# Peptides against a protein of PDB entry 5HOI: the designs that were tried, part 152

Target 1, 351 residues: chain A of PDB entry 5HOI
Amino acid sequence: FRYMPFSPAGTPFGFTDRRYLTMNEVGYVSTVKNSEQYSITVSFFDVGRFREYHFEDLFGYDLCFLNEKGTLFGQSKTGQIQYRPHDSIHSNWTKIIPLQAGERITSVAATPVRVIVGTSLGYFRSFNQFGVPFAVEKTSPIVALTAQNYRVFSVHYSQFHGLSYSLSELGTSSKRYYKRECPLPMSLPNINSDMKKDANLDYYNFNPMGIKSLFFSSYGDPCIFGSDNTLLLLSKWRSPEESKWLPILDSNMEIWKMSGGKETTDIHVWPLALAYDTLNCILVKGKHIWPEFPLPLPSEMEIRMPVFVKSKLLEENKAILNKKNEIGADTEAEEGEEDKEIQIPVSMAAE

## One batch from the design tools (peptide; made by RFdiffusion4, then SolubleMPNN)

Design b1_p18_1_s4 (from b1_p18_1, 10 letters changed)
Fold by OpenDDE base, seed 5:
Structure b1_p18_1_s4 (fold): chain B 351 residues (1-351), chain A 18 residues (1-18)
Amino acid sequence: as target 1 above (351 residues)
Amino acid sequence: SENDELFEKIKAKAARRA
């Protein structure tokens, strides 16, 4: 296992000269390799609110976090970070994070009020939006970070304990934990089954944890989207004893439903954010599970707990078809190749 | 291709509710 730089919804280069460093509900950050340099573009979905900008990257930033006020960049090996406000009124700043031998920055996060840096040795470094340091804490190795306002969701990895998570609040004087290195019930990528497809190996080498993204919901709940394409939400995190991970969307099941029950191997969900009751995402077509260039428009998937098993839905549809055939024995139904779309009953909204 | 039509169908179902 190697600690790799993680950014929310970041994509690998693959065989191309370009990739997305990060993307979320605000926009997307791309980098293009140009000889020994990189050209970075910060693009936005709300083109009326934000102006796209670009700059030359001489450092090879491999970490990124985008928020409504600015973009944080990081270089995993050198420890360099840069914050670029979207508004030209505020100055850019650069800082070098001290790294030990073999230490890497594994993730960065930024809010309008905090900057967070996590490392492969479990150094958790916090700053204000101007790069003034607050504290350094030693935790288990950090593999992913996201933040909203003063709250930080961190994912940790141990060879002995697997994945864990923390939820903390970074006040002015102190860090408060709501959750501290609790077990994270997320499945790791299965190397043996998926490695038969070169595209899955490339993604695994880029992101060995299979965390496609993590974010806070619009309600401020921690969310994570793993390699199993299931959206997990941390419910009741304010009550330590009642807190639980809810599988609020199986995106593979939702694709299968939307297809009319057709098996698809070339349609993928790429997560951006959770807004109210909808997953904002990119629908990806092709061999690669990540979006290519140009970026498609975001789509919305309604969150639904995976109560239904595919096998039961197929059995119910067979039973409905058999009943229709038993009733329809008297009318000459012309053999029109009507594509037998499986009508998935919309109506099991749980009361 | 059938996969193109299927993708556009899914994309239309997952379109932003205006």
Scores: peptide ipSAE 0.341, ipTM 0.864, DockQ to the pose 0.792; fails the geometry check
Fold by OpenDDE base, seed 1:
Structure b1_p18_1_s4 (fold): chain B 351 residues (1-351), chain A 18 residues (1-18)
Amino acid sequence: as target 1 above (351 residues)
Amino acid sequence: SENDELFEKIKAKAARRA
């Protein structure tokens, strides 16, 4: 296992000179290799609210977090971080995070009020939006971070225990834990089954945890989207005894439903954010599970707990077809029965 | 291609909630 820099919904270079460093509901950050340099562009979905900007990156930023007020960049190996406000009225700031030998920044997060840096040795570093440090805490190795306002969702990895998570609030005087290194019921990528396709190996090498993104919902609930394409939401996290992960969307099931029951291997959901009841996402077409360039417009997918199994829907559809055939003896069985769109009940179809 | 039409169909279903 190798600790890789993680950014929410970040994409690999693949065979290209460009990738997305991060993307969410606010926008997307791209980087293009230009010899020994990189050109970074910060783009926004709300072009009326925000102005796109670019800059030359001499450091090779491989970590990014975008919020409504600015963009945090990080370099995993050197420990350099930079915060760039979107408004030119506010100054950019740069800081070097001290790293031990072999330590890497594995994830960064930024809100309008906090900056968080997590490392492969489990150093959790907190700052205000101006780069003033609050604290350094030693945790289990951090593999992913997201933050909303004062809250931080951290994912940790242990070779012995697998994935865990913490949910904390970074007040002015102290850190409060709502959850501290609790088991995260997310499946890791299966190297043996999924790596038969080169594109999956490339993505695994970029992101060995298979965490496509993590974010807070509009209600402030921690969300994670893994390699299984299931959106997990942490429900009731304020009540330690009642807190549970809810599989609120199987995106493969929703694609299958939206297709009319057609199996596809070239349509993918790339998660951006969870609004009220909709996953904001990029629908990706192609061999790669991540969006290419140019970025498609975001789509909305209704959240639905996977209550139904494909096999049962197929059996029900066969039973309906058999009943129709028993009533209509004289219609020639045209050979194309396998390509007939499954009538998915409206209660199960994403409206 | 059939996969293009399928993709646009899915995209159109996902876009209708905006």
Scores: peptide ipSAE 0.337, ipTM 0.859, DockQ to the pose 0.681; fails the geometry check
Fold by OpenDDE base, seed 3:
Structure b1_p18_1_s4 (fold): chain B 351 residues (1-351), chain A 18 residues (1-18)
Amino acid sequence: as target 1 above (351 residues)
Amino acid sequence: SENDELFEKIKAKAARRA
């Protein structure tokens, strides 16, 4: 297994000279290869609130986290991090994270009040927004991080135990755990079944955990979107005994419903954020499961627990068609049964 | 193409809440 740098909704280069380092509800960070250098652009969806900016990257930043106040960059191999406020009032700062031989920064996160660095050896490093260190903690190997205000959602990986997660709060005096290295019920990418498509292999080599993104909801609940295209939300995390992961959206099922029951292989959901009851996402058309350039406008998908089975809907629709045929409605044209839009019950249709 | 129309139909259903 190889630890790869993770950033929320980051995309691979593929066969191109450009990729997204990260994207979320605030905006998107792109990098373009220019010989031995990179040009980084920080773009925003709210163009009235924020101004796009760019800079030359001589270090090859492969980690990124965007928030409403600034962008954190990291280089997984060298341990260099840079924080760039969006407002020019605050200065940029750089720091070198000390790494052991073979250690990598695997993920970084930043809020207006905290900077977090996670490593392949399980070093969890916390800083304030000015890069002043608070603590170093040893955990299981960190593969992904996100943060909101003082809260940190971390994903850990062990070869023996698989995926685990922690939910912690980085107060002024101490770290509080709400959850500490608890089992994460997320499916890992299956190399043997899913890798039949070359585009899936390229993405797997970029992100072997298949975590497309992780974020906090607008209500402050940890969310994760895996390779199965299911959005998981951690419910009741304040009550240790009642806490559970809820599959609040199967995005493949929602695409299937919105299509009228047509199977498609070239429409993909790329997650950005969960705002109230809607998944903010990019709808991607094409061979690649990730957005290309230019970035499409974000779309919203209503969250719905996957309670229905496709096979039952297909059987019900066949039963309705058979009843119509028995009633002698013989006269409407031989449009092949396969091309007929499946009538999805209004209660299941996206309103 | 039929897949273009399908994509625009899905996109239009997903865009209505903004």
Scores: peptide ipSAE 0.335, ipTM 0.859, DockQ to the pose 0.680
Fold by OpenDDE base, seed 2:
Structure b1_p18_1_s4 (fold): chain B 351 residues (1-351), chain A 18 residues (1-18)
Amino acid sequence: as target 1 above (351 residues)
Amino acid sequence: SENDELFEKIKAKAARRA
């Protein structure tokens, strides 16, 4: 097993000279190979609030986290991190994270008030937004991080126990755990079934955990989007005994419904954020499950618990068609077979 | 292509909820 650098919704280079380092609801960070250096661009969806900027990267940053106040960069092998505020009034800062032999930074996260660094040996390092250290904690190996305000969602990996997660709050004096290394009920990529397509192998080599993204919802709930294209939300995390993962969206099922029940392998959901009851995402077309360049406009997908089975929906639609045929409604509305929307019962919109 | 039309149909349905 090899620990790879993880950034939320980051894409591989593939056969190109460019990739997305990260993307979320704020924007997207791209890097382009220019001989021995890289050119990084920080782009925003709200072009009225933020100005796009670029810089030359001589270090080859392979970790990134974007927030509303700045961008955190990291180099997984050297331990270099850089924070760049979007506002030019605030200074950039750089720090070297001490790494042991074979240790890698596996993930970084930044909020307007905290910077977090996680490593392949399970070192959890916390800083303020100015790079002043708070603490170093030893945990299980960290494979992914996200943060919102003072809260951190961390994903851990053990060869013996698989995936676990922690939810913590980084106060001024201490770290509080709401959840500490609890089992994460996310399926890992199945090498034998999923790797039959070269595009899936390329993505697996980039991201062997299959975590496409993780974020906090607009309500402050931890979310994770795995290789199964299911959005999991951690509900009731304030009550440890009531806390549960909810599969709030099967994006493959939603694509299937929106297609009118057509099976497709060339349309993919790339997650950005969860805003209220909608998954902000990039709809991707093609062989690669990740967005290419230029980045398409974001789309919204309403969250829905996967309570329907495709077979039942097809049976219900056949039963409705048979009833229409029995009623002798010979209305030759050549509404082409393509526009027969599967009527989803309105009552199953998630409240 | 049929996949192009299908993609634009899905994209249009996702965009109408925004």
Scores: peptide ipSAE 0.337, ipTM 0.862, DockQ to the pose 0.651; fails the geometry check

Design b1_p18_2_s1 (from b1_p18_2 with E8K L11K R15E)
Fold by OpenDDE base, seed 4:
Structure b1_p18_2_s1 (fold): chain B 351 residues (1-351), chain A 18 residues (1-18)
Amino acid sequence: as target 1 above (351 residues)
Amino acid sequence: SKIEETRKEIKEYVEEKE
């Protein structure tokens, strides 16, 4: 296993000179290879609130985290990090994270009040928004980080225990754990089944854990979106005994539903954020499972527990069609090609 | 709604591929 630099919703270069370093509800960060240099662009979905900016990257930043106040960059091998406020009022700062031999920065996260660096050796480093260090903690190897305000959601990997997660709050004086290295019930990429398409191989080489993104919901619940295209939400995390992961969306099932029950492999959800009951995402059309350039406008998908089974829906629709044919045999109504649209039951409104 | 727009976009794309 190789620890790779992870950023939320980051894309590989593939066969191109460009990729997304990260994207979320705020915007997207792209990098383009220009000979020995990189050009980084920070773009925003709300063009009225923020101005797009770019800069030349001489370091080859391979880690990124975007928030409403700035962008954190990191170089996984050198340990260099840079924070760039979106507003010119605040100065950029750069710091070198001390790395041991073979250690890599595996993930970075930034909020308006905290900067977090996670490493392949499990060093968890916390800073304020000005790069002043608070603490260094040794954890299991960190593979992904996200943060909202003072809260940090970290994903850990052990060769012996697989994936685990922590949920912590970074106060001024201390770190509080709500969850500490608890098992993460996320499926790892199945190399043998998913790698039948060359396009998927490039993605799994870029992201061996298959974590497309992780974020906090608008309610402050940890969310993770894996290679199975299922959105998991950590419910009731404030109660240690009641806390559970909820599969709140199977995006492949939802695409199948929205298509009228057509099997497709050429459309995928790329997660950005969860706002209330709506997943903000990019609809990825074509052969790649990740967004290409230009980035399409964000789409919205309603969260729904995956309670439907395709086979049952197909059987129910066949039964409805058979009943219509039994009743319709007596009326010479014209053979309009009634589109075989699978009537998917509207979510029963819970009373 | 943007959800309905998303549904329409998915439907149109899948229909254009058949």
Scores: peptide ipSAE 0.606, ipTM 0.953, DockQ to the pose 0.817
Fold by OpenDDE base, seed 3:
Structure b1_p18_2_s1 (fold): chain B 351 residues (1-351), chain A 18 residues (1-18)
Amino acid sequence: as target 1 above (351 residues)
Amino acid sequence: SKIEETRKEIKEYVEEKE
């Protein structure tokens, strides 16, 4: 196993000179390789609120986190990090994270009040928004980070225990745990099933854990989107005994429903954020499971617990068609094979 | 709604491939 740098919704280069370092509800960060240098562009979905900006990257930043106040960059091998506020009033700052031999920065996160760095040896480093350090903690190896305000959602990997997660709050002087290295019930990528298409090999080499993204919902609940294209939400995390992961959306099932019940392998959901009961995402069309250039406009899907089974919906639709044909048998209506859309029942939103 | 636009976009793309 090789620890790779992870950023939320980041894409591989593939056969191109460009990729997305990260994307979310705020915007997207792209990098273009120019000989030995990189050009980074920070773009926003709300073009009225934010101005796009670019800069030359001499370090080869392979880690990124975007928020409403700034962008955090990191270089996994050298330990360099840079924070760039979107506002010109605040100065950029750069630091070098001390790394041991073979240690890598595996993920970075930033909020308006905190900067977090996680490593392949499980060093968890916390800073304020000005890069002043608070603490260094030793955890299990960190593979992914996200943060909202003072809260941090971390994903850990052990060769013996698989995936675990922590949920913590970074106060001024202390870290509080709501969850500490608890089992994460997310499926790892199945190399034999998912790699049958050569196009997916590049993605799993880039992201061996198959975590497409992780974020906090608008309500402050941890969310994760794995290689199975299922959105998991951590419910009731304030009550340690009641806390559970909810599969709030099977995106492949939702695409199948929205298509009228047609099987397809050439359309995929790429997650950005969860706002209330709506997943903000990119619809990825074609051979690749990740968005290419230019980035399409964000799409929206309603979250729905996977209560419906395809086979039952097909049986119910056949039973409705047979009943209509028994009632309509007296009129010589022509054999137009109208591909009658499967009427999918409006599932109740899970309260 | 943006959800209805998403449904339309998925439907049109799948129909163009058949």
Scores: peptide ipSAE 0.602, ipTM 0.952, DockQ to the pose 0.802
Fold by OpenDDE base, seed 1:
Structure b1_p18_2_s1 (fold): chain B 351 residues (1-351), chain A 18 residues (1-18)
Amino acid sequence: as target 1 above (351 residues)
Amino acid sequence: SKIEETRKEIKEYVEEKE
């Protein structure tokens, strides 16, 4: 197994000189390779609220986290991190994270009040927004991080135990755990099925865990989107005994429903954020499972528990069609192409 | 709604491929 640098919704270079370092509901960060240098651009979806900016990257930043106040960059091998506020009132700062031999920064996260660095050896480092350190903790190896306000969602990997997660709150003097290295019921990439397409091999080499993104919902619930294209939400995390992962969206099933029940393999969801009951995402069209350039405008999907089986919905629709054909024998009523919308029963909203 | 626009975009893209 190889620890790779992870950023939320980051894309590989593939056969191109450019990639997305990260993207979310705020915007997207791109990098372009220019000989031995990189040019980084920080772009925003709300162009009225934020101004796009760019800079030359001499370090080759391979880690990124974007929030409403700034962008955190990291270099996985050297341990260099840089925070760049979006507002020119606040100064940029740079720091070197001390790394052991063979240690890598695997993920970084930033909120308006905290900076977090996770490593392949399981060092969890916390800072304030000015890069002042609070603590260093030793955990299982960290593969992904996200944060909202004072809360941190961390994903860990062990060769013996697989994937686990932690949910913690970073106070001023102490770290509180709501969950500590609990099993994460996420499907790993299936090398034998998914690797038959060359495009998926490049993505697997870039992201061996298949975690497309992780974020907090607008309600502050941890969300993760894996290689199976299922959005998982951690419900009731304040009650340790009642906490459960909910599969709140099968995006492949939702695409199938939205297409009118047509099987397709060249349209994919790329997750950005969950706002209330709506997944903000990029619709990826074509051969790659990740967005290319230029970035399409964000799309929206309603969250729905995958309660329905495709075969049953197709049988029910055939039964409705057969009944309409039995009744339609007596009236020469016009062949209006009634758009045969699959009557999808009202999904139980996840309470 | 943006959800309906998303549905329309998916439907149109899948129909253009048949």
Scores: peptide ipSAE 0.605, ipTM 0.953, DockQ to the pose 0.842
Fold by OpenDDE base, seed 5:
Structure b1_p18_2_s1 (fold): chain B 351 residues (1-351), chain A 18 residues (1-18)
Amino acid sequence: as target 1 above (351 residues)
Amino acid sequence: SKIEETRKEIKEYVEEKE
């Protein structure tokens, strides 16, 4: 296993000179390789609220986190981080994170009030929005970070224990844990099954954990989207005994439903954010499971617990069709190409 | 709605591939 730099919804270069460093509900950050340097562009979905900007990157930033106030960049090998406010009123700042031999920055996160740096040795470093340090904590190796306001969702990896997560609040004087290195019930990529498609190998080399993104919902619940294309939400995290991961969306099942029950292998959900009951995402069409250039407009998908089994729905629809054909035997079958649209039962909203 | 637009976009893309 190799620790790789992780950014929420970041994409590989593949065979191109360009990739997305990160994307979410605010916008997307792209980088283009120009010989030995990079050109970074910070773009926004709300073009009326924010102005797109670009700059030359001489450091080769491979980590990024975008929020409503600025963009945090990081270089995994050198330990350089840079914060760029979107507003020109506030100054950019740069800092070097001290790294041990072989240590890498694996993830960075930023809110309007906190900057967080996680490393492959499990150093958790916290700063204010001006890069003033608060604390350094030693945890299990950090593979992913996200943050909202003062809250941090961290994913950890151990060769002995697999994936774990922490949920913490970064006050001014102390760190509070709501969850501390608890088991994360997310499936890791199965290299042997996924390697049958050459296009997936490049992605898993870029992101060996298969974590496409992680974010906080609009309600402040931790969300994670893995290689299985299932959105997990941490429910009741304030009550340690009641806390559970909910599979609130199987995106492959939802694509199958929205297609009228057609099996597809070349359309995928790329997660951005969860706003209320709606997943904001990019629909990825074609060979790659990640968005290419140009970025499509964001799509919306309603969250739904995966209660339905495809095989059972197909059997029930066949049984309904057979019953209709048995009753309809007396009236002339107009050979209308009846669109074989599978009637998907309206899921009862769970109260 | 954007959800209905998403459904339409998925349906159209899958129909164009058959």
Scores: peptide ipSAE 0.605, ipTM 0.953, DockQ to the pose 0.824

